# Ledger of designs, part 133: peptides against a protein of PDB entry 4KTY

Target 1, 266 residues: chain A of PDB entry 4KTY
Amino acid sequence: YVLNDIGVIFYGEVNDIKTRSWSYGQFEDGILDTCLYVMDRAQMDLSGRGNPIKVSRVGSAMVNAKDDEGVLVGSWDNIYAYGVPPSAWTGSVDILLEYRSSENPVRYGQCWVFAGVFNTFLRCLGIPARIVTNYFSAHDNDANLQMDIFLEEDGNVNSKLTKDSVWNYHCWNEAWMTRPDLPVGFGGWQAVDSTPQENSDGMYRCGPASVQAIKHGHVCFQFDAPFVFAEVNSDLIYITAKKDGTHVVENVDATHIGKLIVTKQI

## One batch from the design tools (peptide; made by RFdiffusion4, then SolubleMPNN)

Design b2_p20_7_s2 (from b2_p20_7, 11 letters changed)
Fold by OpenDDE base, seed 1:
Order: structure tokens, then sequence, then C-alpha cells
Structure b2_p20_7_s2 (fold): chain B 266 residues (1-266), chain A 20 residues (1-20)
């Protein structure tokens, strides 16, 4: 998980799983220096740079450009005139070296690009890391551990009221570390995500969230466990918004979200 | 094409799709 510099990323649909190669290039010239530069730009305390908990959390913030002029600008509108389309990237090296050279955020990324660059960052700094793909990945906007789908009285989705959303697929990272800040047994794989989705205590970042804790329904432990839990295990709640302002639950789907979570064991 | 297949997309919910 540290030595492999070429990987595979899963994408596509749950019934049509696809893969692409990604070059992490953690041993390429200038890449480690760039990772250190990223931490410098984050103004990370030197004493914390040896702590994988702090490093992974800072990395989740800095791999995206939001808040802190980090590495990548996300775009999902299929308009990439002022940069490189997300699909054109084949590895982390060009992105990181461009960031180091220009000292400006690189355009553009989507989840697999963020995950690829973040994986390089973690591995460069000696943190075992892998990319995880979740199909039917929920994006909980209001931190209630469910997807609230609001319907008009005619049954059509009210897009203005519906703030929660579901990705066809989403990629994030898992990083291996001990968690002395958590109860015994919640070390090991930690979910971390650099794709800017939700604000976490003032910054667009996510994790580290204990995978073991989440698997056992413990979402009260730092960091961002409720959000990660919702990505993989939220129910879809279909709510009819009545004209009188009342809400009625019409249907609940407990099987739609998180149908498949895939990672390559390297 | 590859770019279209790779792009993330927000899904229309199954409830709405079932009505169409």
Amino acid sequence: as target 1 above (266 residues)
Amino acid sequence: NAAKELAQNFLFNEYENSKK
C-alpha cells in the first residue's frame, strides 16, 4: 500500500463496473518535495507532520482548492475550457508538479482525480493508503444520516427542497493508522476524502473516520463519521411536501445506497 | 466515450423513474 506506484481505480455503474489505471508516482522526482510543500501551504505545525491522523486530515483539506488554495479545483459541469478535463489525467505526477510550479490550484478534478492525488500524498508520507469506490454513494447535506427526497403532490421530485443527492459512484481513500484518540479496536483503515463535498468544522475536508467504528454503527467518534456512514448506509426517504406545509413520508428505500464498495487489495 | 463514462453523475431517484 506504500510501495506500489501504479494502481487501478474502479468507476462506472454497479452493474457495469469499469477500471482505469492511475499512476501515483510517489517516487518520481519532485513529488515528495511537493507533498511537503502542500503541508507548508497548509501552515501545518512541524510537530504534527509525523502524526498520520493530522496529516490525513490536512491532506483531505489541501488536495482540494477550497478554503486554502489547495491542489485541485473540482468541476462537474462538463465545461473545462480553462484547464484540463478530469478524464484527461492519467496520474498524480503532472498535477502535483503543476501545483508546485504554478503555486496555484490545478484545474480540473472529479472524485477519482482527487482520490488519486490524495493517495499519492498519503503514500509519499509513509501512510498506507488505498482508493475505495462506492456505487450509489449518498451525499448527506444536512447530517441526518438519511437521504431526504422531497416530492411534489403529483409525485415529481422537488429539486429546490431536495438538497441531498446520490452519486452513481464516488471514490475516496482509506488510510491505515492507529487511533489512540479513539477506543480500542477502532484503529486500522480510516476513511478520508479530499473531494469537496461538505464543510467539516470550517473546511471542506473529511476524515479520518474509523471504518471499524462505522461498520459497528458508531458514528459519534471523530472525524466526520456520520457523513461517511451516510455515504454507504443511508436510507432514501421520500417525503411529499403538501401545499399546507406538512410533510408526509411516502416511501423508504433501505437498499439503494452503498450497493457495492470496491477496493483493490495491493 | 471514455470521458462520458468516467464522469460522475447525480442519479435520478428510482421513484421518479418508476413514474416515467
Scores: peptide ipSAE 0.144, ipTM 0.734, DockQ to the pose 0.182
Fold by OpenDDE base, seed 5:
Structure b2_p20_7_s2 (fold): chain B 266 residues (1-266), chain A 20 residues (1-20)
Amino acid sequence: as target 1 above (266 residues)
Amino acid sequence: NAAKELAQNFLFNEYENSKK
């Protein structure tokens, strides 16, 4: 999880799973320096740089450009005129070196690019890390642990009322660490996500959230456990918004979200 | 083609299409 410099990322759809090679390059020249530079840009105290909890949380924030002029600018509009299309990247090295050289956010990334760069960052700093792909990944916008899909009376989605969303797939990272800040048994793999999705205590970041805690429904444990829980286990609630302003629950789907979670075994 | 296959998509339209 630290030594491998080439990996595989799963993407596509649950019924058409695809794989892509990704070069992490954590041992390439200039990459460690760039990771240190990222922490410098985050104004991270030296005392915190030895703590994988703090490092992974800072990395989650800094791999995306939001809030802090971090590494990658996300774009999902299929218009990439001012940079490199997300699909053109084949590894982390070029992105990180460009960031270090230009000292400006690199354009553009989507989830697998964020996850790839973040994986390099973690591994470069000696934190065991892997990429996880979740098919039908929920994005809970209001932290109620469910996906509220509002429908018009004709059955079409009301995009104005619907704040929650579902990705066909989403990639994030798991980092291995002890969690002395949590009860015994909740160390090990921690979910961390650098794709800018939701604000966490003032910044677009996510994690570390204990995978064991999430599996056992302990969403009260720091950090961002409710959001990660919702990504993999939220119910879809279809609500018809009537013209009179009333809401009627039409359907509940408890099986759609998190149909498949895949990671490469080493 | 590769770009389209890699692109993340919001699945709001799948429910709409399933009812049509």
Scores: peptide ipSAE 0.154, ipTM 0.736, DockQ to the pose 0.217
Fold by OpenDDE base, seed 4:
Parts: sequence; structure tokens; C-alpha cells
Structure b2_p20_7_s2 (fold): chain B 266 residues (1-266), chain A 20 residues (1-20)
Amino acid sequence: as target 1 above (266 residues)
Amino acid sequence: NAAKELAQNFLFNEYENSKK
């Protein structure tokens, strides 16, 4: 949780689960300094640095480069001409040290890279953390807790009618903390995500969202519970867009999203 | 190969593919 400096990240497909080793390196030279630097760049008040709620939320924002020139630039277009392909990274150390040295966002990351670096950040600061992989992970863009899939009258998918999407897999983090800001029972593991997916109150960040709250359908609790809930439990709504502008629901699949959620129990 | 397997991909055509 905190002491492990090497981890395993699950990826691939639900029917072909794969694993990748990741070196967190939270104890290596310069890493703690870099984590402090990250918080400095975030202009995080010293008083907040002891609060895992604030730290994890800031971390979720700062591990991605959006909004605040944070650590990692995401790229999913298979064009990585100005940096390192996401698949080439094997751990957090090189990324964090490069960030500290260059003082510029590091290119490039995808979900497991974000999650890996974020895991290092959390663990380095004494927050127990783990990486979670969700297969068929929803990206709810309009916060309606469903994935809208639009079909043309001919049955072809029209991807332009919605920004909702589903990842083959997605990695985020769970951080262990008390949540005095929430009702009793909603402490423990909190979902946090540094992969830039949606804007949360002004910047690309996600969480901490109470895992227990989400499991019990309590999406009203801060932070970003609806989004995290949607990632793991959205219904797929297949909608035919008629030429006359009407929409017809063709099918609803409540079982597809969050088909498998896995994490290393170490 | 490894890079492709690691690639996080949006699934837009699952329904279409399932119909084929």
C-alpha cells in the first residue's frame, strides 16, 4: 500500500487480462522532493498538505498537465513525436524526475501511466494507494449516468451525436483515508483519477470519491461521485437517431460497463 | 505488439461489430 515500491497494473481486455509491472519508486532520491514540488506548483497551502482529501484532489489535478502545467500530457492518438510513448514507461521515477528537472509537463501518458505516477505521489506522501483497473470503463461526458450510443437508421454508430465513450479498460487509483466531510461509513478507499477525462469544478481532476458511497449508490457525496459511479455502472443506451430528429431507444444494457474491476491486493 | 496491447482505446463500434 505505502511501502511497496513495485506494483502490477492490469490492462488489456476483459477476456484477455494482462499485467504489467510498474516501479513506483516512492523512496528513490528526488521523488519526495518532486512530490513536494508538485504541490508547490499547485500553490497548495501548507495547511492543506496534511489533509489526504486535499492532497489527493490536488494530485488528481496535477498529475495531468491540463489547466496547471502538471506532470503528464496525455495522448491517445498513437503519435508521440515529441516525447516518450506511453508504453515505453516502466515506472514513475523517470517521469517525476524529468518533470522536476524540466519544470515542464512530461510527454506522454495514458491511464496506467497517470495511475502509476499518481500512485507514487500518494504513497510518497504517506497516503495508502492502489491502482484499480476497470474493464469496459465508461466516460460519461454529460453526467447523466448512462452511456448514450447513437445509431443511424441503417444501424451504424454515429459517434458525433455524443461525447460519451467507453474505454476498453481504464486505470485509476484508490486512496485510503478518513472522510470526516462525509457521513460515517464512507471513509476508507476513495477513488481518485488523474487521467484527464472531465472537468471538475474548473479543472481536470477526479475525486476523492467514496468507494463505499458509490457501491451503495450514493452519488451525492463529494467529489465527483457521479462520474466515478458512471465509470463502473453506467447503462448502455442504444438510441436510433431518426432523420426527423426523433430518438428511439433500441436497447439498454445494464451489464456491460464495469464488467470487471481488478486491483492488486498488496 | 506490446504497445498496441497497452493502448487504451475508445470503444465506439462495439454495437456495430456485434451486429456483424
Scores: peptide ipSAE 0.134, ipTM 0.720, DockQ to the pose 0.217
Fold by OpenDDE base, seed 3:
Structure b2_p20_7_s2 (fold): chain B 266 residues (1-266), chain A 20 residues (1-20)
Amino acid sequence: as target 1 above (266 residues)
Amino acid sequence: NAAKELAQNFLFNEYENSKK
């Protein structure tokens, strides 16, 4: 999880799982320097750089360009005229070296690109890390641990009222660390995510969230456990917004989100 | 060119998807 510089990323659909290799290149020339530069840009104090909790949280913020001119600009609009299409990247090295050279955010990334670069960052700094793919991954936008899908009376989705969304698949990272700030048993793998999805205490970042805590339904522990929990366990709530302003729950699907979570085995 | 074959992820609504 630290020494392997080539990885496998899962993507596609739950019924048609696909894999692609990704070159992390944490040992390539200039990569460690770039990772240190990233922490410098984040104005991270020296004392915190030895703490994997702080490092992973800062990394989750800095791998995306939002808020702090971090590494990658996300784009999902299929228009990539001012950079490299997300699908064209084959590894982290070119992205990180471009960032270090230009000192400007690199265009463009999607979830697996963010996860790939973040994995390099973590491994480069000696933090065991892996990429996790969640199929039918929820994006809870209102922090209520459910996906509210609002429908018009005619059955069409009310896009104005529907703020929550679902990814066909989403990639994030798990980082291995002790969690002395949490109760015993909640160390080990921690979910961290650099794809800019939601604001966490003022920045687009996510984690570290204890995988064990989430697995057992404990969402009260820092950081961002409710969001990560929702990604893998949200119920889909279909709500009809009537013309008179009333809302009626038409259906609840508790089986769709987090249908498959996969990562590379040891 | 394996990287270029990587399918982009996208947001979708399950209700709409179920109609397809």
Scores: peptide ipSAE 0.043, ipTM 0.687, DockQ to the pose 0.133

Design b2_p20_7_s3 (from b2_p20_7, 11 letters changed)
Fold by OpenDDE base, seed 2:
Structure b2_p20_7_s3 (fold): chain B 266 residues (1-266), chain A 20 residues (1-20)
Amino acid sequence: as target 1 above (266 residues)
Amino acid sequence: SAAQEIAQKYLEKKYEESKK
């Protein structure tokens, strides 16, 4: 769970699954110190650093640069000036060491880079962690557990009204921990995500969300269970926006999102 | 439907690795 310093990350398409190697390097010189530095930058109390719930939540916030000058700046416009293209990274070590040295966010990351660095952070701090890839991963931006697709009367998408989106794939992490803050049975793997997608109580972070809770539909359990649930199980709701201002649900697709969730056993 | 397929394609975002 924490000993393997080289991993495989799944990506691509559900019908054309691809893999990439990623060096976590949690045992490399300076990496532990950098992880501690990350928590220092987060101004995390020493008393909380032994709590994997707090650590993983802080990590989900700090691995991305938003809000708190965290580790990685995301970029998705295929223009990576002033930094390294996401695909050029082969592991976490260079990223973390650059962050520690420069004391500035490192450019650039996308989901697998965020997940890779976050995995290193978790493992370095003794939290068993793995990367999970979800194919057709929904991004619900209004926390209604569904993907609202607004259509014009001619059948075209109304881009102004349609705010939700779907990633062909998305990577996040699962961290192993007990959850004394939840009912019995909802410990174990917890979904955490450092890719900045949605604001969670004031900053871009996600989790820990109990995988067992999500599997059993307990979206009320902290943290961010509704968002994670939507990523893997949201329905597509096709809504026609009429000229008269009325909205009509034309169709519901419950099969599109979360077609495959892949992780390597550790 | 054709409209749904178009909509699904519209919704789909791709990471850099998926564009290659």
Scores: peptide ipSAE 0.324, ipTM 0.835, DockQ to the pose 0.100
Fold by OpenDDE base, seed 1:
Structure b2_p20_7_s3 (fold): chain B 266 residues (1-266), chain A 20 residues (1-20)
Amino acid sequence: as target 1 above (266 residues)
Amino acid sequence: SAAQEIAQKYLEKKYEESKK
C-alpha cells in the first residue's frame, strides 16, 4: 500500500465495471518535495506532520483547491477550456509538479483524479493508502443520513426541493492508521476524501472516518462519519410534497445506495 | 416501481467518463 507505484482505479457502472491505470509516482523526483510543499502551503504545524490523523485531514483539504488554493480545481460541466480535461490525466506526477512549479491550482480534476493525487500524497508521507470506488454513491447535502427525493402529487420529481443526489460511482481513499482519539477497535482503515463535496468544520474536506465505526453504525466519532456513512448506506426517502405544503413519506428504498464498494488490494 | 425508477435516474449524476 506504500510501495506500489502504479495502480488501478475502478469506475463505470455497477453492472459494467471498468478499470483505468493510474501512475502514483510517489518515488519520482520532486514528488516528495511537492508533498512537503503542500503541507507548507497549508501552514501545517511541524509537530503535526508526523500524525497521520492530522496529515490525512490536511491532505483531504489541500488536494482540492477550495478554501486554501490547494492542488486541483474540480470541474463537472464538461467544459475544460482553461486546463486539462480530467480524463486526460494518467497519473499524479504531472499534476503535482505543475502545482509546485506554478504555485497555483491545477485544472481540472474529478473524483478519480482527486483520489489518485491524494493517494500519492498519503503514500509519499508513509501512510498506507488505497483508492475505494463506491457504486451508487450518495451525496447527502443536509447531513440527515438519507436521500430526500421530493415528488409532486403527480409523481414527478420536484427539482427545486430535491437537493440530494447520487453518483453512479465515486472514488475516495482509505488510509491505514491507529486512532488513539477513538475507542479501541476503530483504528485501521480510515475513509478520507479530497473531492470537494461538503464543508466540514469550515473547509471542503472529509475524514479520517473510521471504517470499522461506520460498519457498526457508529457515526458520532470524528471526522465526518455521517457523510461517509450516507455515501454508502443512506436510504432513499420518497416524499410527496402536497399542495397544502405538507410532506408525506410515500416509500423508502434501502437497497439502492452503496450496492458495491471495490478496492484493489495492493 | 416505474415512478421510483424515474426518480432514481433523475438523482443519478455521472462523471466525465460516463458522459462520453
Scores: peptide ipSAE 0.307, ipTM 0.826, DockQ to the pose 0.099
Fold by OpenDDE base, seed 4:
Structure b2_p20_7_s3 (fold): chain B 266 residues (1-266), chain A 20 residues (1-20)
Amino acid sequence: as target 1 above (266 residues)
Amino acid sequence: SAAQEIAQKYLEKKYEESKK
């Protein structure tokens, strides 16, 4: 349970862990209004606004601009001509206030920016939330709970056979809530992610996924548990693509993904 | 293996703060 308005976000490499401060500013003027505005833009019914499950899911969708003209436009190509470079942000307040003022998505964000803004959104609405950083975070593109790496017979990588990828690090959020929609024991921390990575039932959103469920391998529970599970626990499958079209599994690495998961507890 | 190491690096994406 963290309600600090200033936090620390871990990033970098597993062997070179770095930290950055982030001002959440959930108590600053205009921020709550902006969070309500976000839910208004999402056309969220009033009845759902008291449900942390719905709120966190809507938040995961709305903090990114995809699908619904949400808060942040992601950019990963190092071209930020029409906005602010992701690294230039130091907190959520300016982003949220700009969104509220302009009523247009704010440029630009990457994972820690999304996570920072999302953390503010959650905390502002009374949902305990924290940012987690996963080093060697898998992006399972085909929902098979594994990271497929294809090699040619000559040992070169064939990048065309898979869209799976691994982030050196990735930040998302955990939100504390009960999950009456899940079996007993799967409440508590729920993984939610506003960085647009995969489509979830029609829009780029992720979670809430029960952390406890994921830890115990229960990926059948809503929402997006398979994706989150893959982020932290995917096996690397090294596959040699033969000229005859056959695939041969050369190696399996079950230790690489999710090498380190860290979060600030205070 | 060397091929595996190369493959891992090839598939790794980096956020802005992690770019060299």
Scores: peptide ipSAE 0.246, ipTM 0.805, DockQ to the pose 0.102
Fold by OpenDDE base, seed 3:
Structure b2_p20_7_s3 (fold): chain B 266 residues (1-266), chain A 20 residues (1-20)
Amino acid sequence: as target 1 above (266 residues)
Amino acid sequence: SAAQEIAQKYLEKKYEESKK
């Protein structure tokens, strides 16, 4: 069980790893109440609030503002005129208290902000949680477990056909829980992500996905295991789109994605 | 290859902290 209210988040580049301090503040006044309020806003039934599987899944949805007026609005266009730049946040407390007070989504967050707030949420509710940073993190948009890179015959990227992308780094959370809904051995750390990336059964959420299952290539288990697997293990598929409309696989790179996955030791 | 390197750079997105 993690009781530390101050953490370290890894970011930067794989060859230039950086760290930032983040105050989770799960014991600060009003924070637990705000976490309960978040579950109230999600209209989560009382019976489910004791189930870490349901709680972490709801949390992954509610920490982002999409779909349900959750906690944080993401911004990745370097324009933060109507709120706080993501880099200005130093912890979860101000964000959560602002959300509770205003009852409106807080602007703005990026992955480490989402992960920081989500970590506070999980810990407040008694779920052991940590932040994980994945360097060269794939964003699979078409759910095919690979990164499709379409090239023109001249070698340039076809931007119209190429929809997948790679983050130089991405942060998400791992939450510790049993998984009675999965086969034996797939409990323990579960990947959950509140950064809005892809829709999962109707809303922007991700997980819990069994880390053990993913490590062993089992992506058939709930929730969102294929997406998480792709983030850390996608092959880059270089496809030449010829003028005649045919597609030819030119190369496959199985080493680029998931160069390093790091988390603070508990 | 050179083409692959260009493509990888094209695909790469950066968060705010990585741009500093």
Scores: peptide ipSAE 0.305, ipTM 0.831, DockQ to the pose 0.100

Design b2_p20_7_s4 (from b2_p20_7, 10 letters changed)
Fold by OpenDDE base, seed 2:
Structure b2_p20_7_s4 (fold): chain B 266 residues (1-266), chain A 20 residues (1-20)
Amino acid sequence: as target 1 above (266 residues)
Amino acid sequence: SAGLEKAQKFLEEEYEKSKE
């Protein structure tokens, strides 16, 4: 989880799983320096740099460009005129070195790019890390642990009313660490996510959230456990928005979110 | 497909199935 500098990222659809190679390059020249630079840009104090909890949380913020001129600018509009299309990246090294050289956010990334770069960051700093792909990943926008899907009368999704979203797949990271800030048993793998999805206490960041806590429904544990829980275990609430302005719950589906979670075993 | 593609069609299809 630390020594492997080449990985595989899962993507695609649950019924059509695809893989792509990703070069992490955590041992390449300049990468450690870049990771330190990232922490410097975050204005992270020296005392915190030895704490994987703080490092992973800072990393989740800094790998995305939001708030703090971090590493990667996300783009999902299929128009990448001022940078590199997310699909063109094959590894973390070029991205990190470009960031270090230009001292400006690199364009562009999507979830697997964020996860790839974040994985390099974590591994470079000695934190065991892996990429996780969640198929039918929920994006809870209002922190209610459910996906409110508003439908038109014809059964089509009303995108204007629907603030929550379900992604065909989403990639994030798990980092291995002790959690002395949590009860005994909730160390180990921690979910961390650098893809800018939701604001967490003033910044677009996510985690570390204890995987064990999530599995056992302990969403009160820091950090961002409710959001991560929702990604993997939200109910779909289908709501018909009637012309008269009334909302009617048509159906509830508890089976589709987090249908498949895949990670490479090392 | 691009990462973080909204699965709107899937949701619509699943909703239709749920009515059956």
Scores: peptide ipSAE 0.066, ipTM 0.721, DockQ to the pose 0.388
Fold by OpenDDE base, seed 1:
Structure b2_p20_7_s4 (fold): chain B 266 residues (1-266), chain A 20 residues (1-20)
Amino acid sequence: as target 1 above (266 residues)
Amino acid sequence: SAGLEKAQKFLEEEYEKSKE
């Protein structure tokens, strides 16, 4: 989980799983220096740099450009005229070195690019890490642990009313660490996500959230456990918005979100 | 995004199936 510099990222759809190669390059020249530079830009104190909890949380914030002029600018609109299309990246090295040299956010990334760069960052700093792909990944926008899907009377999704969304797939990271700040048994793999999705206590970041705690339904522990729980376990609530302004729950589906979670054992 | 659109279409189709 630390020594491998080439990996595989799962993507596509649950019925058509695809893989892409990704070069992490954590041992390449200048990469460690860049990771240290990222922490410097975050103004992270030296005492915190030895704590994987703090490091992973800072990395989650800094791999995205939001809030703090971090590494990557996300784009999902298929307009990449002012940078590199997300699909053109094959590894973390070029991205990190460009960030170090330009001292400006690099354009552009999507979830697997964020996850790839974040994986390099974690591994470079000695934190065991892997990429996780969740198919039918929920994005809970209102923190109610469910996906509220508003429908027109014809059954089509009302995109204006529907704030929650579902990715066909989403990639994030798991980092291995002890969690002395949590009850016994909630150490080990921690979910962390650098793709800018939701604000967490003032910054676009996510985690570390205890995978074990989430698996046992404990979402009260830091950090961002409710959001991560919702990504993998939200119920779909289909709500018809009537012309008179009333809302009617038409259906509830508890089977589709988080249908498949895939990670490569490295 | 393409991913979101595909997922939404899938959800719409599954909803229609649930009504049958």
Scores: peptide ipSAE 0.070, ipTM 0.695, DockQ to the pose 0.373
Fold by OpenDDE base, seed 3:
Structure b2_p20_7_s4 (fold): chain B 266 residues (1-266), chain A 20 residues (1-20)
Amino acid sequence: as target 1 above (266 residues)
Amino acid sequence: SAGLEKAQKFLEEEYEKSKE
């Protein structure tokens, strides 16, 4: 998890799982320097740089450009005129070196690009890390641990009312660390996510959230456990918006979100 | 991108199936 410089990222759909290679390149020239530069830009103190909890949380914030002029600018509108389309990237090295050289955010990324770069960052700093792909990944915008899907009477999604969203797939990272700040048993793999989705205590960041805690339904522990839990286990609440302005819960699906979570074993 | 659109379409289809 630290020594492998080439990986596989799962994407596509639950019924058509696809894989793409990704070169992490954590041992390539200039990459460690760039990772240190990222922490410098974050104004991270030296004492914190030895703490994987702090490092992974800072990395989660800094791999995205929001708030702090971090590494990657996300774009999901299929308009990439001022940069590189997310699909054109094949690894982390070019992105990180461009960031170090230009000292400006690199355009553009989507979830697997964020996860790829973040994986390089973690591994480069000696933190065991892997990429996780969640099919039908929920994005809870209102922190209620459910996906409120508003439908028109014809069954189409009302995009104006529906603030929550579901990704066909989403990639994030798991980082291996002890969690002395949590109860015994909640160390090990921690979910961290650099794709800018929601604000966490003032910044677009996510984690580290204990995977073990989440698996056992413990969402009260830092950091961002409710959000990560919602990504993998939200109930879908289908609400029909009537023309008269009334809302009616039509159906609840507790099985759809997080249908498949895939990660490479090595 | 197309990912979100596909997901929404899928959810709509699953919703319709759930009514059956």
Scores: peptide ipSAE 0.088, ipTM 0.722, DockQ to the pose 0.348
Fold by OpenDDE base, seed 4:
Structure b2_p20_7_s4 (fold): chain B 266 residues (1-266), chain A 20 residues (1-20)
Amino acid sequence: as target 1 above (266 residues)
Amino acid sequence: SAGLEKAQKFLEEEYEKSKE
């Protein structure tokens, strides 16, 4: 198995798919050392470093800066005065080397940047990994496997009534590993996500979640399967918030979330 | 960039279409 140093990340809109080149640079000088440093910062036991389940979960936490002073600070406010705009990054190498040198989180990232850096991290450590782009990706904040969309009486979305949100696209990673902790058949590709979205057992991390399990509707398996399932298969629930405080379900759409999932073939 | 606003606009549009 030969790992590519350069990849393609899909982004944009479902009707206007775009591609971005990303240099993973997993074989560049200092990158492996940085990945080891990341695990050191996570205080990961040596015994766990050979376990892709633990490594991917730790990586999921550490590629984002939340909780643990990890690699990347996320920002979506279009104000990047104290760092590099997410769109300016072209690969993982500069980010990881800056992190190693400064020993401080690097600013700034968004989903594809997180996914790019995380992909490098996984590959450096011998874990086959790829980036996945999900168009109309749900962010289920209340773990109900539904995306609640509140509307004003005029039809405008009221984003204040829910923490649920939909990304036009979202990028995460799939890592290849065996899952001896799961029933037979749920190894292989595991969804892992380093973009800080939800707290998972005390830290902003996600996965590894069995892609096969999710595909077959098994959300009871660790880790974070319900969240990942919701990202790709949430129903959109349109709720009108009436002036009297009542909520009326106006429509349910099961077709738009996860409308297109794209990944480069490995 | 990934944007919530674009998705929200889309959802609003889809909702309006559903009323028709």
Scores: peptide ipSAE 0.089, ipTM 0.725, DockQ to the pose 0.409

